Peptides against a protein of PDB entry 3T7K. Designs and how they scored, part 72

Target 1, 248 residues: chain A of PDB entry 3T7K
Amino acid sequence: KAEKILARFNELPNYDLKAVCTGCFHDGFNEVDIEILNQLGIKIFDNIKETDKLNCIFAPKILRTEKFLKSLSFEPLKFALKPEFIIDLLKQIHSKKDKLSQININLFDYEINGINESIISKTKLPTKVFERANIRCINLVNDIPGGVDTIGSVLKAHGIEKINVLRSKKCTFEDIIPNDVSKQENGGIFKYVLIVTKASQVKKFTKLINDRDKNETILIVEWNWCVESIFHLNVDFTSKKNVLYQKK

## One batch from the design tools (peptide; aimed at target 1 K67)

Design b2_p30_7_s1 (made by RFdiffusion4, then SolubleMPNN; from b2_p30_7, 12 letters changed)
Fold by OpenDDE base, seed 4:
Structure b2_p30_7_s1 (fold): chain B 248 residues (1-248), chain A 30 residues (1-30)
Amino acid sequence: as target 1 above (248 residues)
Amino acid sequence: SEELEKEKKELEELIKEVKEKYEKAKKEVE
């Protein structure tokens, strides 16, 4: 039992982690290890649920997985840790050779590269990244790699309220929804925001919009634009990277 | 997409690597 294993330690840390894993621990943990982790205040969940108040992600590096992207929407994300944290922790605990009386694993030694304090701090903001960017309603083409459900779920986690799926081959102007946001100070507001995959879609949608709603602001981006925005927890409207069409 | 397939492959490799590390660690403490 975990209790017997942990009995040798005079004091147990409480890491207070509610975590999901991505890119690691696909097979999960054995019962003993789960119990050990639980006793150390580390609870690992299979899926992201808002009710679980998740605060941690385990991943070997920055990933584009749904879990990783959504983890950046945690409120807050306290820790983004490499799986070696768990491995080393369990190794120390199970070690028969090392008569350690204390667990000496420091969370800060296992930070995922690229997820720095600046990123973590932004997860403490009361708003989500797309909310801050005044992107509430977006149009998403139905043929997006990864699927509209996954992409949509990620986008919603980051503050997009409405996702309109466009049937790219059959859609008309009437199918395109406006980004219904009020003008806020210091925020770029685009009336039409679209995530597309092909140049032909850019041509189509720009034509449809410009023909029917002249002089309106349009932002057409690739999914990577969203990903980068999530990774930085900031939308940079000055960047042309992954922007396919922009009309201010 | 090709990009997604690459990402998937990379992810699988990462998962494998972590698994190997985990299993190795288990053996070391046995």
Scores: peptide ipSAE 0.567, ipTM 0.929, DockQ to the pose 0.911
OpenDDE base, seeds 1, 2, 3, 5: peptide ipSAE 0.563, 0.563, 0.562, 0.562; ipTM 0.928, 0.928, 0.928, 0.928

Design b2_p30_7_s2 (made by RFdiffusion4, then SolubleMPNN; from b2_p30_7, 13 letters changed)
Fold by OpenDDE base, seed 4:
Structure b2_p30_7_s2 (fold): chain B 248 residues (1-248), chain A 30 residues (1-30)
Amino acid sequence: as target 1 above (248 residues)
Amino acid sequence: SEELKKEEKELEELIKEVKKKYEEARKEVS
């Protein structure tokens, strides 16, 4: 059926997209549309798997969804596209009125606002954002909104190797793991990196660390600090935004 | 959190909007 529909076109583009969707197409596509998209080199996956070599995200805008955040870890993310790309494409293909001999849809016209070439280019880097920032091991409070699994998964996708979940009410100093990273030139290295949700946690953890491990570097941030770092594919240690406590 | 709820609601609205557009695209084909 898809072949018959596409037969009217002299040449079909090959978009070479391996994509996931977030904030759009929740119900998926009908069988014919999936076949059409496949013939156009557009493969849509339900979930992110490294083996699929995903290179595209469909979303109406920048979102804080797991899929969107992880898409910025694709190697590379080639395209971040609005769902209107697919919609317009399918409209053209299914149009009986338009005697179109070719599909006239340009991917670049459907870029998600805020995901520019600068961001895309950073996804071509051999390292992940937190890797570049010398953040390998983090402490995450267990009461974090969104859940430790989701957040942890995102962080791991972006180069954090070890996530230590802290039981905020019961944790002791011994439960806090150091960020085990070698001192590299020109990188801020914090021995203790923590993602917390409450001011009380800041007080607790700063006290625990300072009492037991004097003069060590500490970075305590909100989840938003991580999100912003992901969205920019860069950690800005000069920014105080979403930083709750910093000791250099 | 209230913020998360707002985000979820916004996301739902976005999903619905895209769904509507997609459905409209299908109707134009029929």
Scores: peptide ipSAE 0.441, ipTM 0.867, DockQ to the pose 0.803
OpenDDE base, seeds 1, 2, 3, 5: peptide ipSAE 0.440, 0.438, 0.437, 0.437; ipTM 0.866, 0.866, 0.866, 0.866

Design b2_p30_7_s3 (made by RFdiffusion4, then SolubleMPNN; from b2_p30_7, 10 letters changed)
Fold by OpenDDE base, seed 2:
Structure b2_p30_7_s3 (fold): chain B 248 residues (1-248), chain A 30 residues (1-30)
Amino acid sequence: as target 1 above (248 residues)
Amino acid sequence: SEELKKEEEELKKLIKEVEEKYKEAKKEVE
């Protein structure tokens, strides 16, 4: 059926998209539409897998969903597109009124606001955002909204190698892991990096660390610090936004 | 958290809006 529908066009574009969707098309597509999209070089996947070499995300805007955050770790992310791209494309294809001989939908007209060329270009870098920031090991409190698995998965996608989950009410100093990075002479390396949710946790962890490991560097941040770093694909250590405690 | 709830609600709204547009587009073609 898809072939018959597409037969009216003299030339079919090949968009070469391997995409996931977030904030749109939750119910998926009908079989005919999936087939049409496939013939146009648009493959939509339900989940993110590294083996699929995903290069595109569909979303109505910048979102804080797992899929959106992980899409910024694609190698590279080629396109971040609004769902209207698919809708308009399918409208044009299914239109019986318009004797269109050619599909004239341009990908660049459907870019998600705020995902600019600068961000896209950074996805071509050989390193991940937290890797560039010399953050390899992080401590994460277990009561974090969204769950440690989801957050951990996002962080790993962006270069965190080890995630240590802290039981916020029962943890001791011995439960806190250091950020084991080789001291580069010129780079500010924090020995302890923690993501926390409450001010009480800041007080607790700072005390535990300062009492047992004096004069060490500490970075305690909110999840939003990570999100902002991902959205910019850059860690700005000069910003105090979402930083709860910093000791250099 | 209240913030998380608001975010989820917004997300649901966005999803619904796109689905409606998609359904409308399909009807116009049928």
Scores: peptide ipSAE 0.355, ipTM 0.852, DockQ to the pose 0.813
OpenDDE base, seeds 1, 3, 4, 5: peptide ipSAE 0.263, 0.348, 0.340, 0.344; ipTM 0.619, 0.847, 0.834, 0.841

Design b2_p30_7_s4 (made by RFdiffusion4, then SolubleMPNN; from b2_p30_7, 10 letters changed)
Fold by OpenDDE base, seed 4:
Structure b2_p30_7_s4 (fold): chain B 248 residues (1-248), chain A 30 residues (1-30)
Amino acid sequence: as target 1 above (248 residues)
Amino acid sequence: SEELEKEKEELEKLIKEVKEKYEKAREEVS
């Protein structure tokens, strides 16, 4: 069926997209459309797997979904596209009225707002954003909205190797892990990095750390700090945004 | 959290909007 539909075109583009979708196409595509997309070099996956070498995200806008956040860790993310790309593409292909001999859809016309070439280019870097920021080990409170698994998965995708989940009410200093990273030139290194949700946690953890490991560097942030870092594929240590406590 | 709920609602809205666009496009070419 797809072949018959596509037969009217003299040449078919090969978009070479291995994509996931977020905020769109929840119900997927019909069989014919999937076949069409496949013939055009567009493969849509339900889930992110490293083995699939995903290079594209479809989303209506920048989202905070796990898929979107992880897509920025693709190696590289080649395209971040609006779902209208697929819609318009399929529309053109299925159109019986249009005597089109070629598919006239340009990927660049469908870029997600805010995901520019600067962001895309950073996905070509050999390192991940938190790796570059010398954040290898973090402490995450267990009561974090969104769940430790999801957040942890995102963070790991972006270069955090170890996620220590803290039971906020019961944790002691001994439960807090240091960010075990070697001092590198030109990078801020915090011995303790924590993602927390409440001011009370800031007070607790700062006290615990300062009482037991005085004069050490501490970074306590909100999840939004991580999200912003991911969205920019850069950690800005000069920004106080979403930073709850910082001791250099 | 309230923020997460809002985000979820927004996401659902977006999904719906895209679905509607897709369905409309399908209808137009049918």
Scores: peptide ipSAE 0.591, ipTM 0.935, DockQ to the pose 0.909
OpenDDE base, seeds 1, 2, 3, 5: peptide ipSAE 0.588, 0.589, 0.587, 0.590; ipTM 0.934, 0.934, 0.933, 0.934

Design b2_p30_8 (made by RFdiffusion4)
Pose (drawn by RFdiffusion4):
Structure b2_p30_8 (pose): chain A 234 residues (1-94, 102-181, 189-248), chain P 30 residues (1-30)
Amino acid sequence: KAEKILARFNELPNYDLKAVCTGCFHDGFNEVDIEILNQLGIKIFDNIKETDKLNCIFAPKILRTEKFLKSLSFEPLKFALKPEFIIDLLKQIHQININLFDYEINGINESIISKTKLPTKVFERANIRCINLVNDIPGGVDTIGSVLKAHGIEKINVLRSKKCTFEDIIPNDVIFKYVLIVTKASQVKKFTKLINDRDKNETILIVEWNWCVESIFHLNVDFTSKKNVLYQKK
Amino acid sequence: SNIEEEMKLLNEEEKEEFLELIKEVKEKYE
């Protein structure tokens, strides 16, 4: 059936996209539209799996979804495209000349896309390997944890902020000895006291979640930035 | 359910805008 639709075309391009959509196409398309996309070398997965080697993201803009943040750890991310690409493409299908250059997500330039080819992850480059995360983090620890691990963090230690003792805190073994991601000023006081009491001479970095988000969007951890840094001892 | 999963890392303002974007994309596709 989709072949009949495509039988009208002398030649079909191979867009070679393995993509997820975020902020768009939340189910699929109709079955015909889907089979057409595959015939054009466009495959859209429901969720991100490391072994599918996704290289593309469809999104109306830069978004803070788990999918958009994880797309910045594709190996490599080749295309970040507005949904209008698929829309214009299917409109024409129903010769094919829709191109991969007229549909960039504004704000995601080549300099950032290219960093996804780097042989390291953003937090791996920053020597942030093992972190502590408060249990009450917005988005929940499983998701935020998945995003941070997708960006080079190996160990996520979740702290029940009200209950945790110093012994629960894991060092950042790879440089900050202790890295914590927190929500409340009430947590900054408790943690700096606990660590200062028990490991006075060591280094500490305490940041908000937004510090990690900015670092991912830039694919760089800027240690000279005070933005979203709640406490540091270096 | 899929939309709710994508809204986890968003604040209340971002959730409203996100739903508007999905609606607009759906309308354009139709």

Design b2_p30_8_s1 (made by RFdiffusion4, then SolubleMPNN; from b2_p30_8 with N2K K15R E16K I22L K26E E30K)
Fold by OpenDDE base, seed 4:
Structure b2_p30_8_s1 (fold): chain B 248 residues (1-248), chain A 30 residues (1-30)
Amino acid sequence: as target 1 above (248 residues)
Amino acid sequence: SKIEEEMKLLNEEERKEFLELLKEVEEKYK
C-alpha cells in the first residue's frame, strides 16, 4: 500500500533519519505511514540504543525529557526537528493530487527552536560535554526528583563515567567520591562535584568535605545546572546559575 | 504509564505543557 501511494512521485528523497520522538507521536504511526517513512529513509525508534546510531530527535520544542537530553549526545545529532515535519510530509504524500514530480519538504524548515547549528556542530565533537568540562565522577543525592537511574543515565550519556549515589541523610565523608581527573590547562577542575536538591544538603556536604579534605575544590549544583550544560553542550563555570556552592 | 515515564524529569509546569503539546501533535496527526 505504501508503494502504491509513493508511486505518485517520480523522485523520493532519502532523509536518512534514525530518530526518536519525545513529546509527540505517543500513539505511534499506522502501518502504512511507517512504511512510507521507511521508504523515505526515516526510521523511528521507540527507545534510545547506542547500536541504532540515532541521529535525529523529533520534539515540538526543547524538552527536559530523558530522550531529548540524550539526543544531544548523539554522534552526531544531525537534526532536531519539529513533529510537523512528519505531519506535513505525510499530508503531502497522502494528498489526492495527481502525480507529483517530487516531495517538497525541507528538513531545515522544521528545526526545533533553540537547537541551532552551533549546538548541532558540538555533537560532532569527539568528546562529550561533561568530559570536556573535566567532570568524570559525580555525587548524586538519592532523593533527586526523576530518580537516580534516569538522571544518571542522562549524565553518563554526556560523558560522566561514574555516578555515586549518596544517601543524603546517612552519608559520611567516606561515601563521597572525588572527581578523578588530572589537572588540565584551561579547564575548571573540581575535586568534588555534587548534584543536590536542598540547601541542607549543601551545608552537610560542604562541612563534611571541608572538615576532612580542607582546601579542595568543590562544586555543588542543581540538576538544572546539568540540564543547561547539556542544552548548550557547554559547561559555563563562570555562571552562578543553578550553582549552590563553589569553592575554587 | 509511558507518558508518565517520559515526564519523569519534568516539573509540574513542564508536565502540563508537555501534555498540551502532545495533544496538539496528536490532533494534527489524524
Scores: peptide ipSAE 0.703, ipTM 0.969, DockQ to the pose 0.901
OpenDDE base, seeds 1, 2, 3, 5: peptide ipSAE 0.702, 0.700, 0.700, 0.702; ipTM 0.969, 0.969, 0.969, 0.969

Design b2_p30_8_s2 (made by RFdiffusion4, then SolubleMPNN; from b2_p30_8, 11 letters changed)
Fold by OpenDDE base, seed 4:
Structure b2_p30_8_s2 (fold): chain B 248 residues (1-248), chain A 30 residues (1-30)
Amino acid sequence: as target 1 above (248 residues)
Amino acid sequence: SKIEKEMKLLDEKEQEEFLKLLEEVEKKYK
């Protein structure tokens, strides 16, 4: 069926997209549409796997979903597109009225707002955002909304190597891991990086660290700090947004 | 559910929006 439908076109584009979807196409595509998309070089995956060499995300807007956040770690993310790309493409292809010799859909017309070329270009960097920020080891409270597994997975995708989960009520200083990075000349290195959810946790961890390791640098942030860093593919250490405690 | 998994990192307001967005896209596709 797909071949018959596509036969009316003298030339077919090859979009070369390996994509995941978030916030769209939850019910998937019918078999014909899947085949059409495949013929056009658009392969949609259900889940993110490194082996699939994903290069595209479909989403209606910037979303704080795991998929969207992880898509910014693709190597590279070539396109972040609105679902209307697929919709319009399929509509054009299925259109019986127009003897269309060519498919006239431009990927660039469907960019997700806020994911600009600057962001896309950063996905071509050889390093991940937290790697560039000299954050390799992080402490994460166990009661974080969304769960430590999901958050941890996102963080790892973006260059955090080790995630230490802290039992917020029971943890001691010995449970807190240092961010073991060598001092780089131009980057603020925090010895202790923590993601917390509550002010009480800030008080607890700052006390624990300061009592045992008084002269060390501490960064305590909310999850949103990480999210913003991912969305910009840059860590802004000058920003106080979502920073709960900072000691340089 | 698959949707619930997708929304794990979203706050309540974002979840509501997310569901709306899903519906809107589905409506356009069908």
Scores: peptide ipSAE 0.702, ipTM 0.969, DockQ to the pose 0.915
OpenDDE base, seeds 1, 2, 3, 5: peptide ipSAE 0.700, 0.700, 0.700, 0.700; ipTM 0.969, 0.969, 0.968, 0.969

Design b2_p30_8_s3 (made by RFdiffusion4, then SolubleMPNN; from b2_p30_8, 10 letters changed)
Fold by OpenDDE base, seed 4:
Structure b2_p30_8_s3 (fold): chain B 248 residues (1-248), chain A 30 residues (1-30)
Amino acid sequence: as target 1 above (248 residues)
Amino acid sequence: KKIEEEMKLLNEEERKEFLKLLEEVEKKYK
C-alpha cells in the first residue's frame, strides 16, 4: 500500500533519519505510515540503543526526558526535529492531489527551538560533555527524583564513567568516591563531584569531605546543573546556577 | 505506564506540559 501511495511521486527523498521520539507519537504510527517513512529513509525506534546509531530526535520542544537528554549524546545528532515534520510529510504524501513531482519538505524548517547548529556541531566532537569537563566519577544521592538508574544512564551517555550512589542518611566519607581524572590544563578539576537534592546533604557531604580530606576541591550540584550542561553540551564552571557548593 | 516512564525526570509542571504537548501532536497526526 505504501508503494502505491508513493508511486505518485517521481522522486522520493532519502532523509536518512534514525530517530527516537519523545513527547510525540506515543502511540506510534500505523503500518502504512511506518512503511512510507521507511521508504523515505526515516526509521523510528522505540528505544535508544547504541547499536542503532541513532542520529535524530523528534520532540515538540526541548524536554528533560531521558530520550531527549540522551539524544544529545548521539554521534552525531544530525537533526532535532519537531513532530510536525512527520505530520506534514505524511499529509503531503496522503494528499490525493495530482501527481506531485517531488516531496517539498525541508528538514531545516522543523528544527526544535533551542537546538541550533552550535549544539548540533558539538555532538560531532569525539568526546562527551562531561568527559570534556573532566568529570569521570560522580557521587549521586540515592533519593534523587527520577531515580538513580535513569539519571545514571543519562550521565553515562554523556561521558560519566562511574556513578557512585550514596545512601544519603547512612553514607560516610569512605563511601564518597573521588573523581579520578588526570590534571588537564583545560577545565576545572574537582576531586569530589556530587549531585544532591537538599541543603542538608550539602552540609553533610562538605563536612565529611572537609574533615577527612582537607583542602580538596569539591563540586556539589543539583541535577539541573547536569541538565543545563547537557542542553548546552558544555559545562560552564563559571556559572553558579544550580551549584550548591564549590570549593576550588 | 510508558508515558510515566518517559516523564520520570520531569517535575510536576513539566509533566503537565508534556502531556499537553503529547496530546496536541496526537490530534495533529490523527
Scores: peptide ipSAE 0.708, ipTM 0.965, DockQ to the pose 0.920
OpenDDE base, seeds 1, 2, 3, 5: peptide ipSAE 0.706, 0.706, 0.705, 0.706; ipTM 0.965, 0.965, 0.965, 0.965

Design b2_p30_8_s4 (made by RFdiffusion4, then SolubleMPNN; from b2_p30_8 with N2K E20K I22L K23E K26E E27K E30K)
Fold by OpenDDE base, seed 4:
Structure b2_p30_8_s4 (fold): chain B 248 residues (1-248), chain A 30 residues (1-30)
Amino acid sequence: as target 1 above (248 residues)
Amino acid sequence: SKIEEEMKLLNEEEKEEFLKLLEEVEKKYK
């Protein structure tokens, strides 16, 4: 059926998209549309797997979903597109009125606002955002909204190698892991990096660390700090936004 | 639900928006 529909076109584009969707197409596509998309080089996956070599995200806007955040770790993310790309494409293909010889849909017309070429270009870098920021090991409080597994997965996708989950009420200094990175030139290295949710946790962890390791550098941030870093594919250590405590 | 899972990292305001966006896209696709 898809072949019959597409037969009216003398030329078919190959978009070469391996994509996931977030905030759109929750109910999926019908079988015909899936086949059409496949014929056009658009393959949509339900979940993110490294083996699939995903290069595209469909979303109506920048979203704080796991999928969207992880899409920025694709190698590279070639396209971040609005769902209207698919919608318009399928509408054009299914259109009976127009003897269209060609599909006239340009990917660049459907870019997600805020995901510009600068962001896309950073996904081509050989390093991940937190790797570039010299953040390898972090401490994460166990009561973080969204769950440590999901957050941890996102962070790992972006170059954090080790996530230490802290039981905020029961943890001691010995439970806090250092960010084990060698001093690199021009990069601020924090020995202790923590993601927390409450001011009380800041007080607790700063006390624990300062009492036992007084001269060490500490960075305590909110999850939003990580999100912003991901959205920009850059860690801005000059910004105080979402930073709860910083000791250099 | 699958939707709830996808919204795990969203705050309440974002969840509301997310649901709205989902609906809007579905309406356009169907």
Scores: peptide ipSAE 0.710, ipTM 0.969, DockQ to the pose 0.912
OpenDDE base, seeds 1, 2, 3, 5: peptide ipSAE 0.708, 0.708, 0.707, 0.708; ipTM 0.969, 0.969, 0.969, 0.969

